Peptides against a protein of PDB entry 3KDP. Designs and how they scored, part 56

Target 1, 230 residues: chain A of PDB entry 3KDP
Amino acid sequence: PFLIFIIANIPLPLGTVTILCIDLGTDMVPAISLAYEQAESDIMKRQPRNPKTDKLVNEQLISMAYGQIGMIQALGGFFTYFVILAENGFLPIHLLGLRVNWDDRWINDVEDSYGQQWTYEQRKIVEFTCHTPFFVTIVVVQWADLVICKTRRNSVFQQGMKNKILIFGLFEETALAAFLSYCPGMGVALRMYPLKPTWWFCAFPYSLLIFVYDEVRKLIIRRRPGGWVE

## One batch from the design tools (peptide; aimed at target 1 A175 L176 P184)

Design b2_p26_6_s2 (made by RFdiffusion4, then SolubleMPNN; from b2_p26_6, 22 letters changed)
Fold by OpenDDE base, seed 4:
Structure b2_p26_6_s2 (fold): chain B 230 residues (1-230), chain A 26 residues (1-26)
Amino acid sequence: as target 1 above (230 residues)
Amino acid sequence: DLEKRQEEFLERLRRLLEEMAAAAAA
C-alpha cells in the first residue's frame, strides 16, 4: 500500500499506525497459531522423494503461494479504497498525482472528478474514512489465509476447524478490527474513522478468491503427486 | 507528542495481545 502511495502519488490509503496495527496485531497471533499448529500428517510423514530438489522446490512454491496471497490481500485493500473514494467523488484516475495537492493544508479547493471543491479538512476526513475499511479488508482476507494455512495438501473441508489456537487468532484479529473501527477516539488517535458495517462485506469476494485459489492448488497437488505445484 | 502517544498505545496493545496469546496457549 505504501509503495503504491509513493509511486502513484495517490492519497494515503492506509496510515502508518494502521500498518503497525496489522504488523503487530493481526500478524503476530496468526504466526503464533501456526507455530503451535500440529503439522499436517502428510507433511510430517511424507519422506522427500529427493531431499535436495524437492526441498528447494517446496520452499519456492510455499514462498510463491504466500507472495500471491499477499498480492491478493493488497488488491483487496486497494479495491476498497478506490470504491470509497469513488463514492465520495474521486475516481481512480483522478487520484493519480493528486497527493501533493491533497496533503497541502493551504490548498482548500482540490476538485473531485465532478468539479466539487474539497477543503483540507474535508479531504482528510475522507482519507481517514478509507483507512479503517482498508484495514478491515486486510483482516477479512487474512481470515481466509489463516484457514488455508492449516493444510498443505488436504482441503479445509477434510480437516475441519479443530485448531483452537487458529480459532483464537481469528477472534483476536476480528476483535482488534472492531476495537480500532468503533472505539471512541480512534479517529483522532489512529486516524481510523468509524466503519459502516456494510464495508465488512466488501472483502468477502477476495476471501473467496483466496479460498478458491488454495483449494485449486491443493487439488492439483493431490491429483499430481510430485508435480511442479507440490 | 501525538505520535509518541500512538506508539505507546500500540506497544501496550501489543503487550496485551501477547499476554492474551500466552494465556490461550497455556
Scores: peptide ipSAE 0.015, ipTM 0.273, DockQ to the pose 0.036
OpenDDE base, seeds 1, 2, 3, 5: peptide ipSAE 0.000, 0.008, 0.014, 0.013; ipTM 0.245, 0.276, 0.262, 0.310; seed 5 fails the geometry check

Design b2_p26_6_s3 (made by RFdiffusion4, then SolubleMPNN; from b2_p26_6, 21 letters changed)
Fold by OpenDDE base, seed 4:
Structure b2_p26_6_s3 (fold): chain B 230 residues (1-230), chain A 26 residues (1-26)
Amino acid sequence: as target 1 above (230 residues)
Amino acid sequence: ELEERKKKFLEELKKLLERLTKEALS
């Protein structure tokens, strides 16, 4: 998000502090929870065919999967960002290069895509309105990520939700998201204005996409053991 | 110089996106 902000000169989609809250608050507990995940029977009982190469291949596949999931997360966040800005008159194309004027407090006549002029204060309200739903979108997508990471080959429906620590992590992440979204003063402190409840659902298609992707991947692995997907 | 190149790139990108948007809406 921050890289795109710099490269594309768009209004800041997510504040640095909120990013830190994601990294430290939402990602840490889930990461710890995964360390305590029950051993998948098919992974642990299956000896590696080649201990030297299979470990590296597995690490690469995991890294690639996480990378792909991360890209889906970013897309989800940006989708929410662009939708909110579009609803406020700023089409995605118009945002390119707008940052310089957007962040200039002395310019109070920045035009949107429809010719409406926006004061600095109005622009900042819209910007900060985007921060919260972007954050929440990431959290909602992370739900799917955490659940799918529980297993490599087995379906989530087969493995079930046995890790209490993972469940706690999901709860903590959600609670943090709710706190940051609705606690008074967060708009000033973290530049996160209160979120309309409807925006929580904006990320659901992306979560579903992740689930479908992972289930299909796992299905392929189960049907074609030793294939390129494993 | 880098800022000027960046600006030019963004302008070109904007034009590209405008074309694509127009095509998508047509």
Scores: peptide ipSAE 0.022, ipTM 0.440, DockQ to the pose 0.011
OpenDDE base, seeds 1, 2, 3, 5: peptide ipSAE 0.021, 0.019, 0.020, 0.021; ipTM 0.477, 0.453, 0.456, 0.505

Design b2_p26_6_s4 (made by RFdiffusion4, then SolubleMPNN; from b2_p26_6, 23 letters changed)
Fold by OpenDDE base, seed 5:
Structure b2_p26_6_s4 (fold): chain B 230 residues (1-230), chain A 26 residues (1-26)
Amino acid sequence: as target 1 above (230 residues)
Amino acid sequence: DLEKRKEEFLKRLEEEYKRLLEEALR
């Protein structure tokens, strides 16, 4: 998010406080839950693998989990960001290079895509309005991430939701997101303004995409062991 | 005090946002 913010010179989509909440509040319990996840049934039935091959598989899995899934997650967040700004009159193309004027408190006549002028305060309201949905989008996408990371080869439908800690993690993330989104005073304390309930659904297509991606990947691995997709 | 001014500013923003949200939910 910060790289895009710097490169594209767009209004800041996600604050440092929100990032901290993700790292400490939402990611911690899920990460712990994954550490205690039940071993995949097919892994336990296999004879001990060569240590060298296991290391490579682990590195690939880590790369996929933090790289590709992270990219989809970021795209989901930015999608929500752009939709909110577009609904408020700022089309994505208009946001490019707008940061300098956007962040200048002395400029009170920044024009949107339709020629409406926005004061500094109005702009900051819209900016902070994006923080909460971005965070919520991350949480919703993380639901999918947590579920798919439960297994390496088997379908989520085959393995099932056996880890109670994982389930607890999902509820904790959701509860935290709801608290940060709707608790009075969070706008002042965390610059996270209340979110319309409909915005929770904006991330669902991306969550679905992650599920489909992972299921297809796992299907390919099952059908072609040792292929390039591993 | 810069912090006090910041807090007051954020309070105004929150109030305005709440107003806008209520309007949008109608």
Scores: peptide ipSAE 0.017, ipTM 0.504, DockQ to the pose 0.028
OpenDDE base, seeds 1, 2, 3, 4: peptide ipSAE 0.000, 0.014, 0.000, 0.000; ipTM 0.187, 0.305, 0.180, 0.193; seeds 1, 3, 4 fail the geometry check

Design b2_p26_7 (made by RFdiffusion4)
Pose (drawn by RFdiffusion4):
Structure b2_p26_7 (pose): chain A 230 residues (1-230), chain P 26 residues (1-26)
Amino acid sequence: as target 1 above (230 residues)
Amino acid sequence: SNFIIAIIAFIIVVVSLIFFFYFHFH
């Protein structure tokens, strides 16, 4: 988001104070939760790991959290900023520029895609209404994430969901977000504004995509263990 | 409706944390 904020001079979809709600808020518990994960094989049957090679974090990993499942999380994140604004007037393209004027506190008279003229606090209350659910489609996608960052070889149907804590991280993570958006206060404290029902289910095809994509990966590997995918 | 949702969501958070710590100590 902060990247395109520079590219398409677009209204900032995801705000800073909004970001210290992901890893400090929703994400903390769900992550702590993996540490409670049983194995995937006789680990005490493999040679010991090797401090020089096969590191904790590596090429093949960053190529995943950033290069892959990372992008698909954003395509879902933007897609609803694109919806929050068009369902409220600003049909996408009439956005490719606004910021310069948009962020102006004096230009209270700015055309949308119909003619309607918005003040400052009038449209910002939509910009922050834009954060508030980018901050969700992010939590929504992290369901499909917290469930495939569960295993690295086994299908979720081979390993199942016996992690009676990781599931809690879910119910928490999600509900925490709702509370962070409906309590009389989060708006005037965090630029968090209540959401309309239709609004939450945005990232859903995307969460389910992240899900399906990861499952198919693991399968390939298990069918071709020396092959390219692994 | 917003108050109700906030209350329900808060309760879910608290319950989840209680169960989280319960399973952590057992």

Design b2_p26_7_s1 (made by RFdiffusion4, then SolubleMPNN; from b2_p26_7, 20 letters changed)
Fold by OpenDDE base, seed 3:
Structure b2_p26_7_s1 (fold): chain B 230 residues (1-230), chain A 26 residues (1-26)
Amino acid sequence: as target 1 above (230 residues)
Amino acid sequence: ENEEIAKKAEEIVKKAREKIEELEKE
């Protein structure tokens, strides 16, 4: 998401603080839960024939999977961002290159796509209104990621939600998202304004997409063991 | 401001780790 912000020169879709909260808060617990589950699964597996090569391949596969999921998360966040800005009169095409004027405190007559003038304060309110739903979208997409990463080959329906650490991670991410979204003063402290409950549902299609993608991937792996999709 | 927020984020992560450790002991 940050790369698109730099390349497109659009208004900042997600604050630096919120990015840090994602990296430290939402990615760490999943990573720990996955590390424990991998350790448990590796105890049950035969020792790798070549621990160096098998570890390297596995690390690359995990890295690629996380990279792909991260891209889908970013797309979900940006979709929400563009929808909110469009609802406020800023079409996606109009946002391209607007950052310079958007961030200028001395320009109080930035026009939207419909010719309405926006003050600096009004623009910043709209910008900060995008931060919360972007964050929530990432969290909701991460729910699917956490659930799918629990198993390498088995369907989520086969292994179930028995990992207490995973359940705790989901709860923590959700609680953090709710706290950041609805706690008084967070708009000033973290530049995250309260979110309408309806925006939580905007991320569900992306979570479903990730879930379907992973189930299809796992199905392919089960049908073609040793394929490139492993 | 960014440092203070980073500290708060670190505290949240620390609390999360402590809770995970508590759940592992159960």
Scores: peptide ipSAE 0.005, ipTM 0.237, DockQ to the pose 0.143
OpenDDE base, seeds 1, 2, 4, 5: peptide ipSAE 0.000, 0.000, 0.000, 0.000; ipTM 0.245, 0.237, 0.254, 0.233; seed 1 fails the geometry check

Design b2_p26_7_s2 (made by RFdiffusion4, then SolubleMPNN; from b2_p26_7, 21 letters changed)
Fold by OpenDDE base, seed 1:
Parts: structure tokens; C-alpha cells; sequence
Structure b2_p26_7_s2 (fold): chain B 230 residues (1-230), chain A 26 residues (1-26)
């Protein structure tokens, strides 16, 4: 997220506080929950052919999985960010290169895609309005990501929701998201302005797509063991 | 209780952020 902010010079989609809330608040418990997840029977039952090589392969697979999750989360967050800004008159193309003017407090006539002028304060309000939905989107996407990461080959429907720690983690991150989104003073204190409840659903299509994609991936793996998708 | 703890933690983070920003402005 921050890389795209730098590269594209768009208004900050995710504040530093929001990033910290994600890293410290939402990611820790889920990560711990995954550590306590029982290893998929297919992964554990194979005796390591070479313990050194197999350990390296497992570490690579884990790192790839976490990397993919992070990328997917970022994509979901940016989707929500662009939707919100578009609804406020800023189309994605218009946001490119806008950061310099956006962050300049002395420029109070930044135009949106429709020629509406935005004061610095108004721009910051809409920016901070994006931070909360971005965070919430990460949480919602993380629901799917955590569930799909429970297994490599087995469907979620086959594995089930057996990990109570995972369920607790999902609850905790959701509660945190709700707290940050709706608790009075969070807009001022954390620059996370209150979120309309409807925006919680903005991430759902994306979450569903991830879920479907992973289920299809797993289905392919089950049907074609040893394929490139594994 | 957990919400209060979380709030306090977030306040500390925000304070740290402010301090960092102040240091960057100097």
C-alpha cells in the first residue's frame, strides 16, 4: 500500500496509524492462530525425503503464502480506497500525481474529476475517511485469507472451522475494526473517521472472489496432484 | 476491558507517531 502511494503519488490511502493497527492489532492474533492450526494431514504425513531440503521448501511455501496474503489484502484495500474516492468525485486517474497538491495546506482549490474545488480540510477529511474503510477491508479480506490458509489442498468445507483460536482472532480483529470505526474520537485521535456500516460490505465481493479463487485452486490441486498450481 | 486496553495502546501509538512527526519537523 505504501509503495503504491510513493510510486503513484496518490493521496495516502492508508495512514501510519492504520498501518500500525493492522500490523499490531489485526495481524498478530491471526498469525498466532495459524501457528496453532493443525497441520494439514497431507503436509504432515509425507515423511521428509530430505529434512534440510523439505524444511527449506516449507519455509518458502510459508513465505509465499504470507506474501500472497499481503498482496491480496493490499489489492482489497486499494479497491475500497478507489471506490470511496470515486464516490467523492476523485476518479483513480485523477488521483495519480495529486498527492503534492493534496497535501499542500496552502492549496485550497484542488479540483476533483468533476471540477469541484476541495479545501485542504475537506481533502483531509475524505482522506481520513478512506483510512478506516481500508482498515476494515483488510479485516474483511483477512477473514477469507485466514480461512483459506488453514489448508493447502483441502476445501474449507472439508477442513471446517475447528480452530477456536482462529475464531477468536477473527472476532478480535472484527471488534477492533468496529471500535476504530465507530468509537467517538477515533477520527480525531487516530485519523480514522467513522465508517458507514454499508462500507463493511465493500470488501465482501473481493473476499468472495479470493475465496472462490482459492477453492478453485485447491480443486485443481486435488484433481491434478503435482501440478503447477501447487 | 479489552477495548480499554486496545484504546490505551492505540493512544500510545498515536503519541509515538506525534513525537516522530515532531522530530521529523525539526
Amino acid sequence: as target 1 above (230 residues)
Amino acid sequence: DNLEIAKEALEKVELARKKILELLEE
Scores: peptide ipSAE 0.000, ipTM 0.252, DockQ to the pose 0.048
OpenDDE base, seeds 2, 3, 4, 5: peptide ipSAE 0.000, 0.000, 0.006, 0.000; ipTM 0.227, 0.243, 0.270, 0.181; seed 4 fails the geometry check

Design b2_p26_7_s3 (made by RFdiffusion4, then SolubleMPNN; from b2_p26_7, 20 letters changed)
Fold by OpenDDE base, seed 1:
Order: structure tokens, then sequence, then C-alpha cells
Structure b2_p26_7_s3 (fold): chain B 230 residues (1-230), chain A 26 residues (1-26)
């Protein structure tokens, strides 16, 4: 998100404090859950025939999977961001290069895509209105990631959601998202304004996409062991 | 039509602001 912000010079879709909340709050439980699942899977695995090569292949697979999932998460967040801004009169094309004028407190006549002028205060409200949905989108997409990561080789449908750690992770992330989104004072303290419940559903297509992507990936791996998708 | 949409969007943002301000005062 930050790289796209710099490259596209668009209004900041996610505040620094919100980023910290993601990194410290929402990412920890998934990481712990994955570490436990990996440890459990490694205990069940026979000693790798070649520990060095098998470890390297596994690390590469994990890094690629995390990189791809992270990209899908970012895309989901940006989609939500662009939808909200478009509904408020700012089309994606118009946002390109707008950051400088957007953040300038002395410019109170920034025009949207329809020629409506926005004061600095109004622009900041709409910006902060995007922070919460972006965060929630990441959390909802992370639900899919957690469920996917539970099964490295097997389909989610085969192992089910029996892992208590996974359920706890989903609950914790959801509770954190709800707390940050709806707790009084968070709009001022964290620049996260309350979110309409309808915006929670904006992330669902991306969660579904991640599920489909992972199931297809796993299917390909199962059909072509040693293929380029590994 | 586009101006009306933009005006409506601005009103929505202002309404959201007022709701947030109410929540902070509570």
Amino acid sequence: as target 1 above (230 residues)
Amino acid sequence: ENEEIAKKAKEIVEQARREIEKLIKE
C-alpha cells in the first residue's frame, strides 16, 4: 500500500497508525497460528531425505505464497479504497498525482471528478473514511489466508476448520477490527471512522478469490508434483 | 447529473462527520 501511495502519488489509503495496528495486531495471530501448524506438520513429516534442499524448497514455496497472498490483500484494500473515493466523487484516474494538493491545508478548492470543490477538512474526512474499510478488507482477506494456510497440501474441505488456534485467530482479528472500527474515540485517535456494515462485504470477493486461487494452486501441485507452481 | 452526484457525496461525508462527532461527544 505504501509503495503504491508513493508511486501513484494518491491520497493515503491507510494511516501509519492503522498500519501499525495491522502489523502488531492482526499479523501476529496469523503468524503464530501458521507457526503452530508448521510445527505440527513438521512433527508429522518424516525427516526430509535432504534437509537442506527440502527446507530451501519449502521456504521458497512459503515465500511465494505469502508474497502472492499479500498482493491480493493489497489489491482488495485498494479496490475498497477506490470504490469509496469514487462514491465520493473521486475517480481513480483523478486521484493520480492529487496527493500534494490533497494534503495541503491551504488549498480548500480541490476539485473532484465532477467539478465539486472539497475543503481540506472534507478531504480528510473522506480519507479517514477509507482507512477503516481498508483495514477491515485486510482482516477479511486474512481470514481466507488463515484458512488456506491451515492446509499446505490438502484442500480446506478435507481438513475442515477443526483447529482451535485458527478459530481463535479469526475471532481475535474480527474483534480487533470491530474495536478499531466502532470504539468511540478511534476516529480521532487512530483516524479510523466507523464503518457501515455493508462495507464488510466488499472484501468477500477477494477472500473468495484467495480461496479459489489457493485451491487451484493446491490442485495443480497435486496433479503436477515438482511443477513451476511449487 | 454529475454535479448532483458530487453534491450528494459531499453531503454523505458531512453526515458521516456529524455522526462521528456525536459518537465522540457521547
Scores: peptide ipSAE 0.015, ipTM 0.357, DockQ to the pose 0.023
OpenDDE base, seeds 2, 3, 4, 5: peptide ipSAE 0.000, 0.000, 0.011, 0.000; ipTM 0.213, 0.282, 0.306, 0.229

Design b2_p26_7_s4 (made by RFdiffusion4, then SolubleMPNN; from b2_p26_7, 22 letters changed)
Fold by OpenDDE base, seed 1:
Structure b2_p26_7_s4 (fold): chain B 230 residues (1-230), chain A 26 residues (1-26)
Amino acid sequence: as target 1 above (230 residues)
Amino acid sequence: DLLKIAEEAKKKVEEARKEIEKLLKE
């Protein structure tokens, strides 16, 4: 997200505080939960043909898959960001290159896509309004990520939700998202304005996308054991 | 119930906006 912010020169979609909240609040517990997850029996039963090369290849493939999921998560966040800004009159195309004027405190007449002038304060409010839903979007998408990370080959429906730590992780990140979104003073303290409950659903298509992606991946692995998708 | 929650959330957002506007003016 931050790289796109720099490259596209758009208003900051995800603030430093939200990044820290993701790293400390939403990513840590899930990572711990995965450490306690039992290895899939099918993975453990299959010995690599060449322990050195096959292990490295598998680790690389897993890393790439998670990298792809991370990109989808980021896209989900950006989608929510663009939707909110568009709702406030800033179309995505108009946001390109707008950062310089957006962050300039002395410019109080930045026009949106419809010619409405925005003061610096108003712009910062809408910017901070985007931080919370971006964060929430990441959390909601991460629900799917956490659930799919429980298994490598088997469907979530096959293995089920047996890990209590995983459930706790899901609860914790959701509770944190709710706290940051609805607790009074978060807009002032963390520059995270309260979020309309409807914005939680903006992430659901991306959560579903990740879920479908992983299920398809796993289906391919099951149908083609030892394929490149493992 | 969801509508009430949404309205309350909107109200809180508006209040937070006003507070930030005040802080930014100082």
Scores: peptide ipSAE 0.010, ipTM 0.280, DockQ to the pose 0.027
OpenDDE base, seeds 2, 3, 4, 5: peptide ipSAE 0.006, 0.006, 0.006, 0.005; ipTM 0.242, 0.263, 0.236, 0.245

Design b2_p26_8 (made by RFdiffusion4)
Pose (drawn by RFdiffusion4):
Structure b2_p26_8 (pose): chain A 230 residues (1-230), chain P 26 residues (1-26)
Amino acid sequence: as target 1 above (230 residues)
Amino acid sequence: SSDEHFFAVLTVVVVVLAVVSIVYYY
């Protein structure tokens, strides 16, 4: 978001104070939760790891959290900023520029895609209304994430969901977001504004894509263990 | 376990607060 905020001079979809709600808020518990994960094989049947090679974090990993499941999380994140604004007037393209004027506190008279003229706090209460659900489609996608960052070889149907804590992280993570958006206060404290029902289910095809993509990866590997995918 | 109890309680509390806040809003 902050990257395109520079590219397409677009109204900032995801705000800073909004970000210290992901890893400090929703994400904390769900992550702590993996540490409770049983194995995937007789680990005490493999040679010991090797401090020089096969590191904790590596090429093949960053190529995943950043290069892959990372992007698909954003395509879902933007897609609803694109919906929050068009369902409220600003049909996408009439956005490719606004910021310069948009962020102006004096230009209270700015054309949308119909003619309607918005003040400052009038449209910002939509910009923050834009954060509030980018901050969701992010938590919504992190369901499909917290469930495939669960295993690294086994299909979820081979390993199942016996992690009676990781599931809690879900119910928490999600509900925490709702509370962070409906309590009389989060708006005037965090630029968090209540959402309309239709609004939550945005990232859903995306969460389910992240899900399906990861499952198919593991399968390939298990079918071709020396092959390219692994 | 203690941890399961802790996280279960925490989750319930968070859910309850979320439901109460949404009911209050509507």

Design b2_p26_8_s1 (made by RFdiffusion4, then SolubleMPNN; from b2_p26_8, 22 letters changed)
Fold by OpenDDE base, seed 5:
Structure b2_p26_8_s1 (fold): chain B 230 residues (1-230), chain A 26 residues (1-26)
Amino acid sequence: as target 1 above (230 residues)
Amino acid sequence: SKILEEVKKRALEVIERALAAIAAHL
């Protein structure tokens, strides 16, 4: 998010407080839940791997897969950001290079893509209006991420939803997202303005994409054991 | 036990990063 913010010179898509809420609130309980996930039935039945060679390869492949999932999450967040700004009159192409004027408190006539002028205060409201949906998008995408991370090779349909701690984590992160999104005063305290309930659904295509991607990957791993996607 | 220790370590790293981010914001 910050790299794109700097390179594209666009308004800030995600606030520091929101990032903190993701790191501490949304990621911690899920990470713990994965530690308590029951071992895959296929992993526990496998012969011991060569600890010198197989560990390093597996760690790299896991890291790559998480990196790819993280990229899909980021794309989902940015999609939500661009849609919100477009609904407020700022088309994605118009946002390029706009940051300097956007962040200048003395400029009160920044034009949108339709020639409407925006005061500094109005622009900051729109900016902060993007933070909450971006966060919620990440949470909704993380639902799929948590579910797929339960197993490395088995499909979700084979492993099932047996981990009660994982289910608790999904509820916890969703409850936190709802609290931060709708609790009175969060706009002032955390610069997270309330979002329209419809924004929760904007992330669903990306959650589905992650789910499909992982199921396809796992299917390939099952068909070609020891392949580069493992 | 090793997994729990690794999760604990990761959680602590996240907390430390969060505290650093708060400190930088402040």
Scores: peptide ipSAE 0.006, ipTM 0.251, DockQ to the pose 0.044
OpenDDE base, seeds 1, 2, 3, 4: peptide ipSAE 0.000, 0.000, 0.000, 0.000; ipTM 0.195, 0.261, 0.211, 0.200

Design b2_p26_8_s2 (made by RFdiffusion4, then SolubleMPNN; from b2_p26_8, 20 letters changed)
Fold by OpenDDE base, seed 1:
Structure b2_p26_8_s2 (fold): chain B 230 residues (1-230), chain A 26 residues (1-26)
Amino acid sequence: as target 1 above (230 residues)
Amino acid sequence: SEVLAEREARALEVVERALEAIRAYL
């Protein structure tokens, strides 16, 4: 998200505080939950054909898969960001290069895509209003990611949600997202203004996409044992 | 099953403590 912010010179889609909340509040619990999860029996029983090369290949494949999932997460966040800004009068194309004027406190007449002038304060409210839904979008997409990461080969439907820690992690990240999104004072304290409940649903298509992506991946692995997708 | 339950309980405790720390920091 921050790279696109720099490259496109758009208003900041995800604030530093929000990033910190993701890293500490959203990513940490899932990571812990996965660390304590029992390794899938199929993963543990497979002897590497070549311990050195197969380990490296598997690590690379896992890294690529997580990188792809992370990209989908980012896309989901940006989608939510652009939808919110569009609803507030800023179309995506208008946001390109707008950052300099957007962040200038002395410019109080920044026009949206419809010619409405926005004060610095109004712009910052909208910006911070985007931070929360971006965060929530990441959380919702992480539901899929976390459930997906539980298994490498087995379908989520086959493995089930037996890990209590995973369920707790999902609950906690959701509760944190709800707290940060709706608790009074979060806008001032964390630059996370409350969001409409409807914004929670903006991430669902991307969450579903990740689920479908992984289920397809796992299906391919199951049908083609020893393939590079593993 | 018992070893698993103990691991799950320990993991839950660690997570809860971490969450409390995060909540306190936030």
Scores: peptide ipSAE 0.000, ipTM 0.214, DockQ to the pose 0.091
OpenDDE base, seeds 2, 3, 4, 5: peptide ipSAE 0.000, 0.000, 0.000, 0.000; ipTM 0.242, 0.233, 0.233, 0.220; seeds 3, 4 fail the geometry check

Design b2_p26_8_s3 (made by RFdiffusion4, then SolubleMPNN; from b2_p26_8, 22 letters changed)
Fold by OpenDDE base, seed 1:
Structure b2_p26_8_s3 (fold): chain B 230 residues (1-230), chain A 26 residues (1-26)
Amino acid sequence: as target 1 above (230 residues)
Amino acid sequence: SKVLEEVEKRALEVIKKAEEALKAYL
């Protein structure tokens, strides 16, 4: 997210505080919950042929999977960001290069895509309004991520939601997201303005996409053992 | 569950401190 902010010079989609909330609040507990997940029988029962090389391969595969998930999370966040800004009159193409003027507190006549002028305060309100749904989008996408990371080969439907700690982690991150989104003072404190409940659903297509992608991936792995998709 | 609660508590404390530091910086 921050790289796109720098490269595209768009208004900041995710503030430093929200980044910290993701990294410390929404990522840590789920990650710990995954550490308590019972090993999938097909993963742990295979003795590594070469403990050194097979460990490295597994670490690379895990790293690639997390990298892909992170990219999808970012895409989901940006989608929500662009939708909100578009609803407020800022089309995606108009946001390119706008950051300099957007962040200048002395410019109070920044025009949107429809010629409406926005004061600095108004711009910051809409920016901070984007931070919350970006954060929530990450959480909602993480639901799918956590569920799919539970298994390597087995379908979620086959493995089920047996890990109570994982379920607790999902609940906790959701509760945190709700707290940060709706608790009074979070707008001033965390630059996270209250989110309309409808915006929680903006991430659902991405969560579904991740879920479907992973199920298809796992299906391919089951049908073609040793394929490049594993 | 206790470990998770403790980690959550610590994380929230860190976030709060970071927020305060950011507020002081701004």
Scores: peptide ipSAE 0.005, ipTM 0.245, DockQ to the pose 0.065
OpenDDE base, seeds 2, 3, 4, 5: peptide ipSAE 0.000, 0.000, 0.000, 0.000; ipTM 0.213, 0.234, 0.243, 0.224

Design b2_p26_8_s4 (made by RFdiffusion4, then SolubleMPNN; from b2_p26_8, 22 letters changed)
Fold by OpenDDE base, seed 1:
Structure b2_p26_8_s4 (fold): chain B 230 residues (1-230), chain A 26 residues (1-26)
Amino acid sequence: as target 1 above (230 residues)
Amino acid sequence: SELLEKYKKRAEEVIKKALEALKAYL
């Protein structure tokens, strides 16, 4: 997200506070939950042919898969960001290069895509209004990520939701998202303005996309055991 | 055990990043 912010020179889609909240609330608990996840029974039964090379290949493939999921998460966040800005009059094309004027406190007449002038304060409110839903989008997409990370080969439907730590992680990140989105004073304290409940659903297509992606990946692994997708 | 160590390392990296971000924010 931050790289796209720099490259596209758009208003900041994800603030430092939201990054911190993602790291603490959505990345740490999942990592812990996965550390306590029992090894999948099918992985345990199949010894690598060459423990050194096959382990390295598997680690690389897993890293690539998680990297791809992370990109989908970021795309989901950006989608929500662009939708909210568009709802407020800033179309995606207009945001390109706007950062310089957006962040200038002395410019109080920044025009949106419809010629409406925005004060610095108004722009910052809408910017901070984007931070919360970006975070919430990451959380909602992370639901799918957490669920899919529980298994490497088996479908979630086959293994089920037995890990209490995973369930706790899902609850914790959701509770944090709800707290940050709806608790009074978060706009002042954390620059995370309240989120309309409808914006939670903006992430669902991307959550579904990740879920489908992983289920397809797992299906390929099941059909072609020992293939490059493992 | 190896998986646990991997996720411990990841958790440490996340904590470190979070602390750096917090320090930069304050």
Scores: peptide ipSAE 0.012, ipTM 0.250, DockQ to the pose 0.045
OpenDDE base, seeds 2, 3, 4, 5: peptide ipSAE 0.008, 0.011, 0.008, 0.000; ipTM 0.253, 0.249, 0.239, 0.217

